# Designs tried in a protein design run: peptides against a protein of PDB entry 5KEZ. Part 266

Target 1, 320 residues: chain A of PDB entry 5KEZ
Amino acid sequence: NVAIYNPFRPWWERYQPVSYKLCTRSGNEDEFRNMVTRCNNVGVRIYVDAVINHMCGNAVSAGTSSTCGSYFNPGSRDFPAVPYSGWDFNDGKCKTGSGDIENYNDATQVRDCRLTGLLDLALEKDYVRSKIAEYMNHLIDIGVAGFRLDASKHMWPGDIKAILDKLHNLNSNWFPAGSKPFIYQEVIDLGGEPIKSSDYFGNGRVTEFKYGAKLGTVIRKWNGEKMSYLKNWGEGWGFVPSDRALVFVDNHDNQRGHGAGGASILTFWDARLYKMAVGFMLAHPYGFTRVMSSYRWPRQFQNGNDVNDWVGPPNNNGVI

## One batch from the design tools (peptide; made by RFdiffusion4, then SolubleMPNN)

Design b2_p27_3_s4 (from b2_p27_3, 16 letters changed)
Fold by OpenDDE base, seed 2:
Structure b2_p27_3_s4 (fold): chain B 320 residues (1-320), chain A 27 residues (1-27)
Amino acid sequence: as target 1 above (320 residues)
Amino acid sequence: MEEVAGMKKYFELLKARAKAVAAAQAA
């Protein structure tokens, strides 16, 4: 991915790929392979956060300032390490003045325009699908168990399906023959927008952002809500079917106050309430559960916003 | 700097939307 130095190595640089090389601040491919093997050998499975909707930001300077040293040029849409070119992006499809998503009530913009400047891949193209599938298959062959598909809301479900149809079975060294990768898709659907989580059920599980939002309100005792109201927690609260849901109390986005769920979201900053929420989530049989493991950072609020929301994990001069 | 501004804009949008949805659900 792109190496960003201003601010100094933010967490979100990870979501700006310039290649599909397994070479980042977390380590190289050999180290990753070693980790996957060690984890699998003790029954711990690895799921990769796959960033396949886009490449890096359009405003990033061209060069070799990347975690693996690969050259890239956002301006010309040149990513030779893949390779991608200008033919592999949706620039011509997006009709907004900025080239970015401007109206989330326009599903076409949400899918075909750039997410906050991130170069939007033309997932309708078989070439692009194949390059992504190759990347994911390499991971599958290493021994990962599945994927979180980042920014799935910004991809057409059919394009995702086309990629998934190209995927290998899981590595038979650790998984039964014929096993399929576990897929869950990040889709922010709190209602009020045309894109629905249900659009993605055919591809795998989806993130249920209503879960953390509503649980937060209950635990916080907002709006007169009581714990006793959780008797029909899950589908009874309007959530997606349990077998399609991946649930969580918080994630890296809304932990920073920017994600779906608003102020109701509980985080480790509210330790007591957070433990209650996580405990409840793990005890209740609704959905597939995900527990957040995070870190503290020096929050600085200005006008209600944390100006240090960019801060990445603890590091030594950029080395994790 | 422009990239940082872009990401911040996205986060602000998400934050605003999340709050609006929460408010609507509470009403």
Scores: peptide ipSAE 0.029, ipTM 0.583, DockQ to the pose 0.039
Fold by OpenDDE base, seed 3:
Structure b2_p27_3_s4 (fold): chain B 320 residues (1-320), chain A 27 residues (1-27)
Amino acid sequence: as target 1 above (320 residues)
Amino acid sequence: MEEVAGMKKYFELLKARAKAVAAAQAA
């Protein structure tokens, strides 16, 4: 991914890929392989956050400022480490003036335009699908158990399916023969928008952002909410079917005061309430649960926003 | 600096969208 030094190595640089090479702030490919092996050997499975909707931001400077030293040029859509070129992006499909998503009530914009400047890959192309599949298959062959698909809302479900159909079975050294990768898709569906979580059920589980948002409201006792209202928690609250849901109290985005869920989201910053919410989530049978493990950073609020929301995990001069 | 501005816009957009949805559901 892009190596960003201003601010100094923010967490979100990981979501601006310039190659599919497994060399990042967390280590190189050999170290990753070793980690996956050691984890699998003790029954801990690894799921990779796969950023496949886009490459880096269109305004990032060209050069070799990347975690693996690969050259890239966003301006010309040149990512030779893949390789991608101008033919592999949706620039010609997006009809907005900016080239970015401008209206989230327009499903076509949401899928075909850039997510806040992030260069949008043409996932309709078999070439692009194959490059992504090669990346994911390499990870599968290493021994990962599955994937979180980042920004799935911004990809056509059929394109995702086409990629998934190219994937190998899981590594038989640790998984039963014929096992398929576990897939969950980040889809922000709080209602009120054309794109629905149900559009993605065919590809795997989806994130249920209503879960954390509503649970936060209840635990905080906002708007007269009571714990007794959780009697029909799950589908009874309008959530997706349990067998399609991946649930969580918070994620890395809304933990920082932005993203889906708003101010209702509970985080480790509110330790008591957060423990209550996480405890409830783990006790309740609805959905596949995910527990956040994060870190503290020096928050500085200005005009209601944390100016240090970019701060990444503890590191040694940028190396995690 | 450009990267910072871009990502800030991204997060602010998500925040705004989340608020709008919440408001619509509350109405």
Scores: peptide ipSAE 0.031, ipTM 0.599, DockQ to the pose 0.040
Fold by OpenDDE base, seed 5:
Structure b2_p27_3_s4 (fold): chain B 320 residues (1-320), chain A 27 residues (1-27)
Amino acid sequence: as target 1 above (320 residues)
Amino acid sequence: MEEVAGMKKYFELLKARAKAVAAAQAA
């Protein structure tokens, strides 16, 4: 991914890929392979956060300022380490003046325009699908158990399906023969927008962002909500079917107060209430559960917003 | 800095939308 120095190595640089090389601040490919092997050998499975909707930001300077030293040029859409070129992006499909998503009520914009300036890959192209599949298959062959698909809302479900259809079975050294990768898709659906979580059920599980948002309101006792109202928790609250749901109390985005769920989201900053919410989640049968492991950062609020929401994990001069 | 600005705008938009939807659902 790109190396950003202003601000100094933010968490979100990880979501700006310039190649599919397994070479980041977290380690190199050999170290990753070693970790996967050690985890699998003790029954711990690895699921990769796969960033396949886009490459890096369009405004990033060209050069070799990346975690693996790969050259890239956002201006010309040149990513030779893949390789991608201008033919592999949706610049010509997006009809907005900025090239970015401007109207989230327009599903076409949401899927064909740039997310916050991130160069949007043309996932309709078999070439692009194949490059992504090669990346994911390399991980499968290493021994990962599945994937979180980042920014799935911004990809056409059919394009995702086409990629998934190219995937290998899981590594038979650790998984039963014929096992398929576990897929869960990040889709923010709190209602009110044309893109629905149900659009993605055919590809695997989806994130249920209503879960953390609603649980937060109940635990916080907002709007007169009571714990007794949780008697029909799950589908009874309008959530997706349990077998399609990936549930969580918070994630890295809404932990910083700017993601789906708003101020209702409980985090480690509210330790007591957070433990209550996580305990409830783990005890209740609804959905597939995900527990957050995070870190503290020096929050600084200005006009209700944390100006340090970019801060990444503890590091030594950029090295994690 | 443009990317930082863009990211902030995006997150602010998400926050605003989340609040609006939550309010509508609570009504």
Scores: peptide ipSAE 0.026, ipTM 0.564, DockQ to the pose 0.038
Fold by OpenDDE base, seed 4:
Structure b2_p27_3_s4 (fold): chain B 320 residues (1-320), chain A 27 residues (1-27)
Amino acid sequence: as target 1 above (320 residues)
Amino acid sequence: MEEVAGMKKYFELLKARAKAVAAAQAA
């Protein structure tokens, strides 16, 4: 991914890829392979956060400022380490004046235009699908168990399916023969927009953002809500079917006041309430559960917003 | 300078989306 130095190595640089090389602040491919092997040998499975909707930001300077030193040029859409070129992006397909998503009530914009300036890949092209599948298959062959698909809301479900149809079975050294990768898709659906979580059920599980938002409201005792109202928690609260749901109290975005859930989201900053929420989630059978492991950073609020929400994990001069 | 500009754009858009989500939840 892009190496950002101003601010100094923010967490979000991880979501600006310039290649599919397994070479980042966390280590190289050999180290990753070693980790996957050791984890699998003791029954711990690895799921990769796969950033396949886009490459890096359109405003990033061209050069070799990347975690693996690969050259890239956002201005010309040149990513030779893949390789991608200008033909592999949706610049001509997006019809907005800015090239970015301007209206989230327009499903076509949401899927064909740039998310916050991130160069949007033309996933309709078999070439692009194949390059992504090659990346994911390499990981599968290493021994990963599945994937979180980042920014799935911004990809057409059919394009995702086309990629998934190219995937190998899991590595038989650790998984039963014929096993398929576990897929869960990040889709923010709190209602009010045309894109629905149900659009993605055919590809795998979907993040249920209503879970953390509603649970936070209940535990905070907002709007007169009570714990006793959780008797029909799950589908009874309008959530997606349990077998399609991946549930969580918080994630890296809404810990920082971004994404979905608003102020109701509970985080480790509210330790007591957070433990209650996580405990309830783990005890309740609804959905596939995910527990967040995070870190503290020096928050600085200006006009209700943390100006240090960019701060990445503890590191040694950029190396984790 | 470009990195700062990119960051600003990124977070401003995220904040805008967050506000829209919050408004939808309030409705």
Scores: peptide ipSAE 0.032, ipTM 0.579, DockQ to the pose 0.083

Design b2_p27_4_s1 (from b2_p27_4, 16 letters changed)
Fold by OpenDDE base, seed 1:
Structure b2_p27_4_s1 (fold): chain B 320 residues (1-320), chain A 27 residues (1-27)
Amino acid sequence: as target 1 above (320 residues)
Amino acid sequence: SAEAKALEEARKKIIERYKALNEKAAA
């Protein structure tokens, strides 16, 4: 991915890819392979956060300022490490003046335009689908069990399906023959927008963002909410079907809302309430549960916002 | 709802972060 130095190596640089090389501040491919093997050998499975909607920002300077030294040129859409060229992006398809998503009530913009300047891949092209599939298949062959698909809301469900149809079965060294990768898709659907979580049910599970938001209000006892109201928690609260839901109390994005997480979102910063929420989530039989493993950073609030919400995970390989 | 608004605002902040990065890179 792009190496960002201002601020110094933020967490979100990881979501600006310039190649599909397994060479980042999290480690190199050998280290990753070693981890996957060790985990699989003791029954711990690995699911990869796959960024396949886009490459890096369109305004990033060309060069080799990347975690594995790969050359890239956002201006010319040149990513030779893949390789991608100008033909592999939706520049001509997006009709907004800026080239970015300007109206989230326009599903076409949401899927065909750049997410905050991030170069939007033309996932309708078989070439692009194949390159992504090759990346994911490499991970499958290493021994991963599945994927979180980042920014799925910004991809057409059919394009995702086409990629998934190219995927190998899981590695038979650790998984039963014929096993398929576990897929869950990040889709932010809180209602009011044309894109719905149900659009993606055919590809796998979907993140249910209403879960953490609603649970937060209940645990915080906001607006007269009571724990007893959780009797019909799940579908009874308007959430997606349990067999399609991936649920969580917080994630890396909403953990940083308003500098102290989203208003209702509970995080480790609110330790007591957070433990209550996580405990309830694990106890209640709704959805596939995900427990957050995060880290502390030196929060500094200015005008109600944490100016240090960029701080990345602890590491000792900052030179990469 | 308040919950939805909170999540939207969090999303916007993330968006602004990426936008700011893009602007700085262009400068």
Scores: peptide ipSAE 0.025, ipTM 0.625, DockQ to the pose 0.042
Fold by OpenDDE base, seed 3:
Structure b2_p27_4_s1 (fold): chain B 320 residues (1-320), chain A 27 residues (1-27)
Amino acid sequence: as target 1 above (320 residues)
Amino acid sequence: SAEAKALEEARKKIIERYKALNEKAAA
């Protein structure tokens, strides 16, 4: 991915890929392979956050400022380490003036235009699908158990399906023969927009963001909410079917959303309430649960927003 | 609900902030 130095190595630089090389702030491919092996040998499975909707931001300077030193040029859509070129992006397909998503009520914009300047891959192309599949298959062959698909809302479900259909079975050294990768898709569906979580059920599980939002409201006793109302928690609250849901109290994004209006979300900063919410989540059978492991950072609120929400985990000069 | 809408708004704001920070980093 792009190495960002202003601010200094933020956590979100990981979501600006310039190649599919397994060479990042966390280590090189050999170290990753070693970690996966050691984890699998003790029954701990690895799921990779796969960033496949886009490459890095369109405004990032060209050069070799990346975690693996690969050259890239966002301006010309040149990513030779893949390789991708201008033919592999949706620049000509997006019809907005800016080239970015401008209206989230337009499903076509949401999927064909750039997410906040991130170069949008033409996932309709078999070439692009194949390059992504090769990346994911390499990980599968190493021994990962599945994937979180980042920004799935911004990809056509059919394109995702086409990629998934190219995937290998899991590594038989640790998984039963014929096992398929576990897939969960990040889709933010809180209602009111044309893109629905149900559009993605065919590909795997989806994130249920209503879960953390509603649970936070209840635990905080906002709007007269009571714990007793959780009697029909799950589908009874309008959530997706349990077998399609991945649930969580907070994630890396909404954990940083307090200043931006997401005050209902409980985080480790609210230790007592957070423990209550996580405890309830783990005790309740609805959905596949995910527990957040985070870190403290020097929060600095200005006009209600944490100006340091970019801060990544503790590191040694950018190396974790 | 208001809280759900707030979460969505927060998500969008965070994304926009990424864009702004990305542009600053590129400058």
Scores: peptide ipSAE 0.022, ipTM 0.576, DockQ to the pose 0.042
Fold by OpenDDE base, seed 4:
Structure b2_p27_4_s1 (fold): chain B 320 residues (1-320), chain A 27 residues (1-27)
Amino acid sequence: as target 1 above (320 residues)
Amino acid sequence: SAEAKALEEARKKIIERYKALNEKAAA
């Protein structure tokens, strides 16, 4: 991915890819392979956060300022380490004046235009699908168990399905023969927009963002909410079907707002309430659960916003 | 860079959506 130095190596630089090389702030491919092997040998499975909707920002300077030193040129849409070229992006497909998503009530813009300047891959093309599948298959062959698909809301469900259909079975050294990768898709559906979580049920599980928001409100006793109201928690609260839901109290994005991060969202900053929420989540049968492990950073609030929300995990001069 | 900052702003939009959700719940 792009190496960003202002601010100094923020956490979100990981979501600006320039190649599919397994070479980042966290280590190289050999180190990753070693970690996956060690984890699998003790029954711990690895799921990769796969950024496949886009490459880096369109205005990032060309060069070799990347975690693996790969050259890239956003201006010409040149990513030779893949390789991608100008033919592999949705520049001509997006109809907005800016090239960015301007209206989230237009599903076509949400899928075909750039997410805040991030170069949008043409996932309708078999070439692009194959390059992504090649990347994911390499990980599968190493021994990963599945994937979180980043920014799934910005990809057509059919394009995702086409990629998934190209995937190998899991590595038989650790998984039963014929096992398929576990897929969960990041889709932010809080209502009010045309794209729905249900659009993605055919590809795998989806993130249920209503879960953490509503649970936080209840635990905080906001709006007159009571614990007794959780008697029909799950589908009874309007959440997606349990077998399609991946649930969580917080994630890296909604953890970084003012206060606890996103108003009702509970985080480790509110330790007691957070433990209550996580405990409840783990005890309740609804959905597939995900527990967050984060870090402390020096928060500085200005006008209700943490100006240091970019701060990444503890590191040694950028190396994690 | 401008694009790096744009990504940061995109993440902040998620936070704003949660705020809006809470406001609707209070109404």
Scores: peptide ipSAE 0.024, ipTM 0.550, DockQ to the pose 0.345
Fold by OpenDDE base, seed 5:
Structure b2_p27_4_s1 (fold): chain B 320 residues (1-320), chain A 27 residues (1-27)
Amino acid sequence: as target 1 above (320 residues)
Amino acid sequence: SAEAKALEEARKKIIERYKALNEKAAA
């Protein structure tokens, strides 16, 4: 991915890929392979956060400022380490003046335009699908158990399906023969927009963001909410079917949303309430549960926004 | 719900800040 130095190595640089090489601040491919093997050998499975909707930001300077030293040129859409070229992006399909998503009520913009300047891959092309599948298959062959698909809301469900149809069965050294990768898709559907979580049910599970938002309100006792109201928690609260839901109290994004909205989300900053919420989540049968492990950073609020929300995990001069 | 809408708006704002920071880093 891109190495960003202003601010100094933010967490979100990891979501600006320039190649599909397994070479980042977390380690190299050999180290990753070793970790996956050791985990599998003791019954711990690995699921990869796969960034396949886009490459890096369009404004990033060309060069070799990346975690693995790969050359890239956002201006010319040149990513030779893949390789991708100008033919592999949706620049010509996006009809907005800026080239970015401007109206989230326009499903076509949401899927065909750039997410905040991130170069949007043309996932309708078989070539692009194949390159992504090769990346994911390499991980499958190493021994991962499945994937979180980042920014799934910004991809056409049919394009995702086409990629998934190219995937290998899981590695038979650790998984039963014929096993398929476990897929869960990040889709932010809180209502009011044309893209729905149900659009993606055919590809795997989806994130249920209503879960953390509503649970936070209840645990905080906001708006007269009571724990007794959780009697019909799950589908009774308008959530997606349990067998399609991936549920969580917080994630890395909404953990940083306090002050600008989403203040109901519970995080480790509110330790007691957070433990109550996580305990309830783990005890209740609804959905597939995900527990967050995060870190403290020096929060600095200005006009209701944390200006240090870019701060990544504890590191030694950029090395994790 | 009001909370759900607030979360969505906050998410969008966070993403917009990432864009701004990315542009600053590239400049």
Scores: peptide ipSAE 0.023, ipTM 0.608, DockQ to the pose 0.042

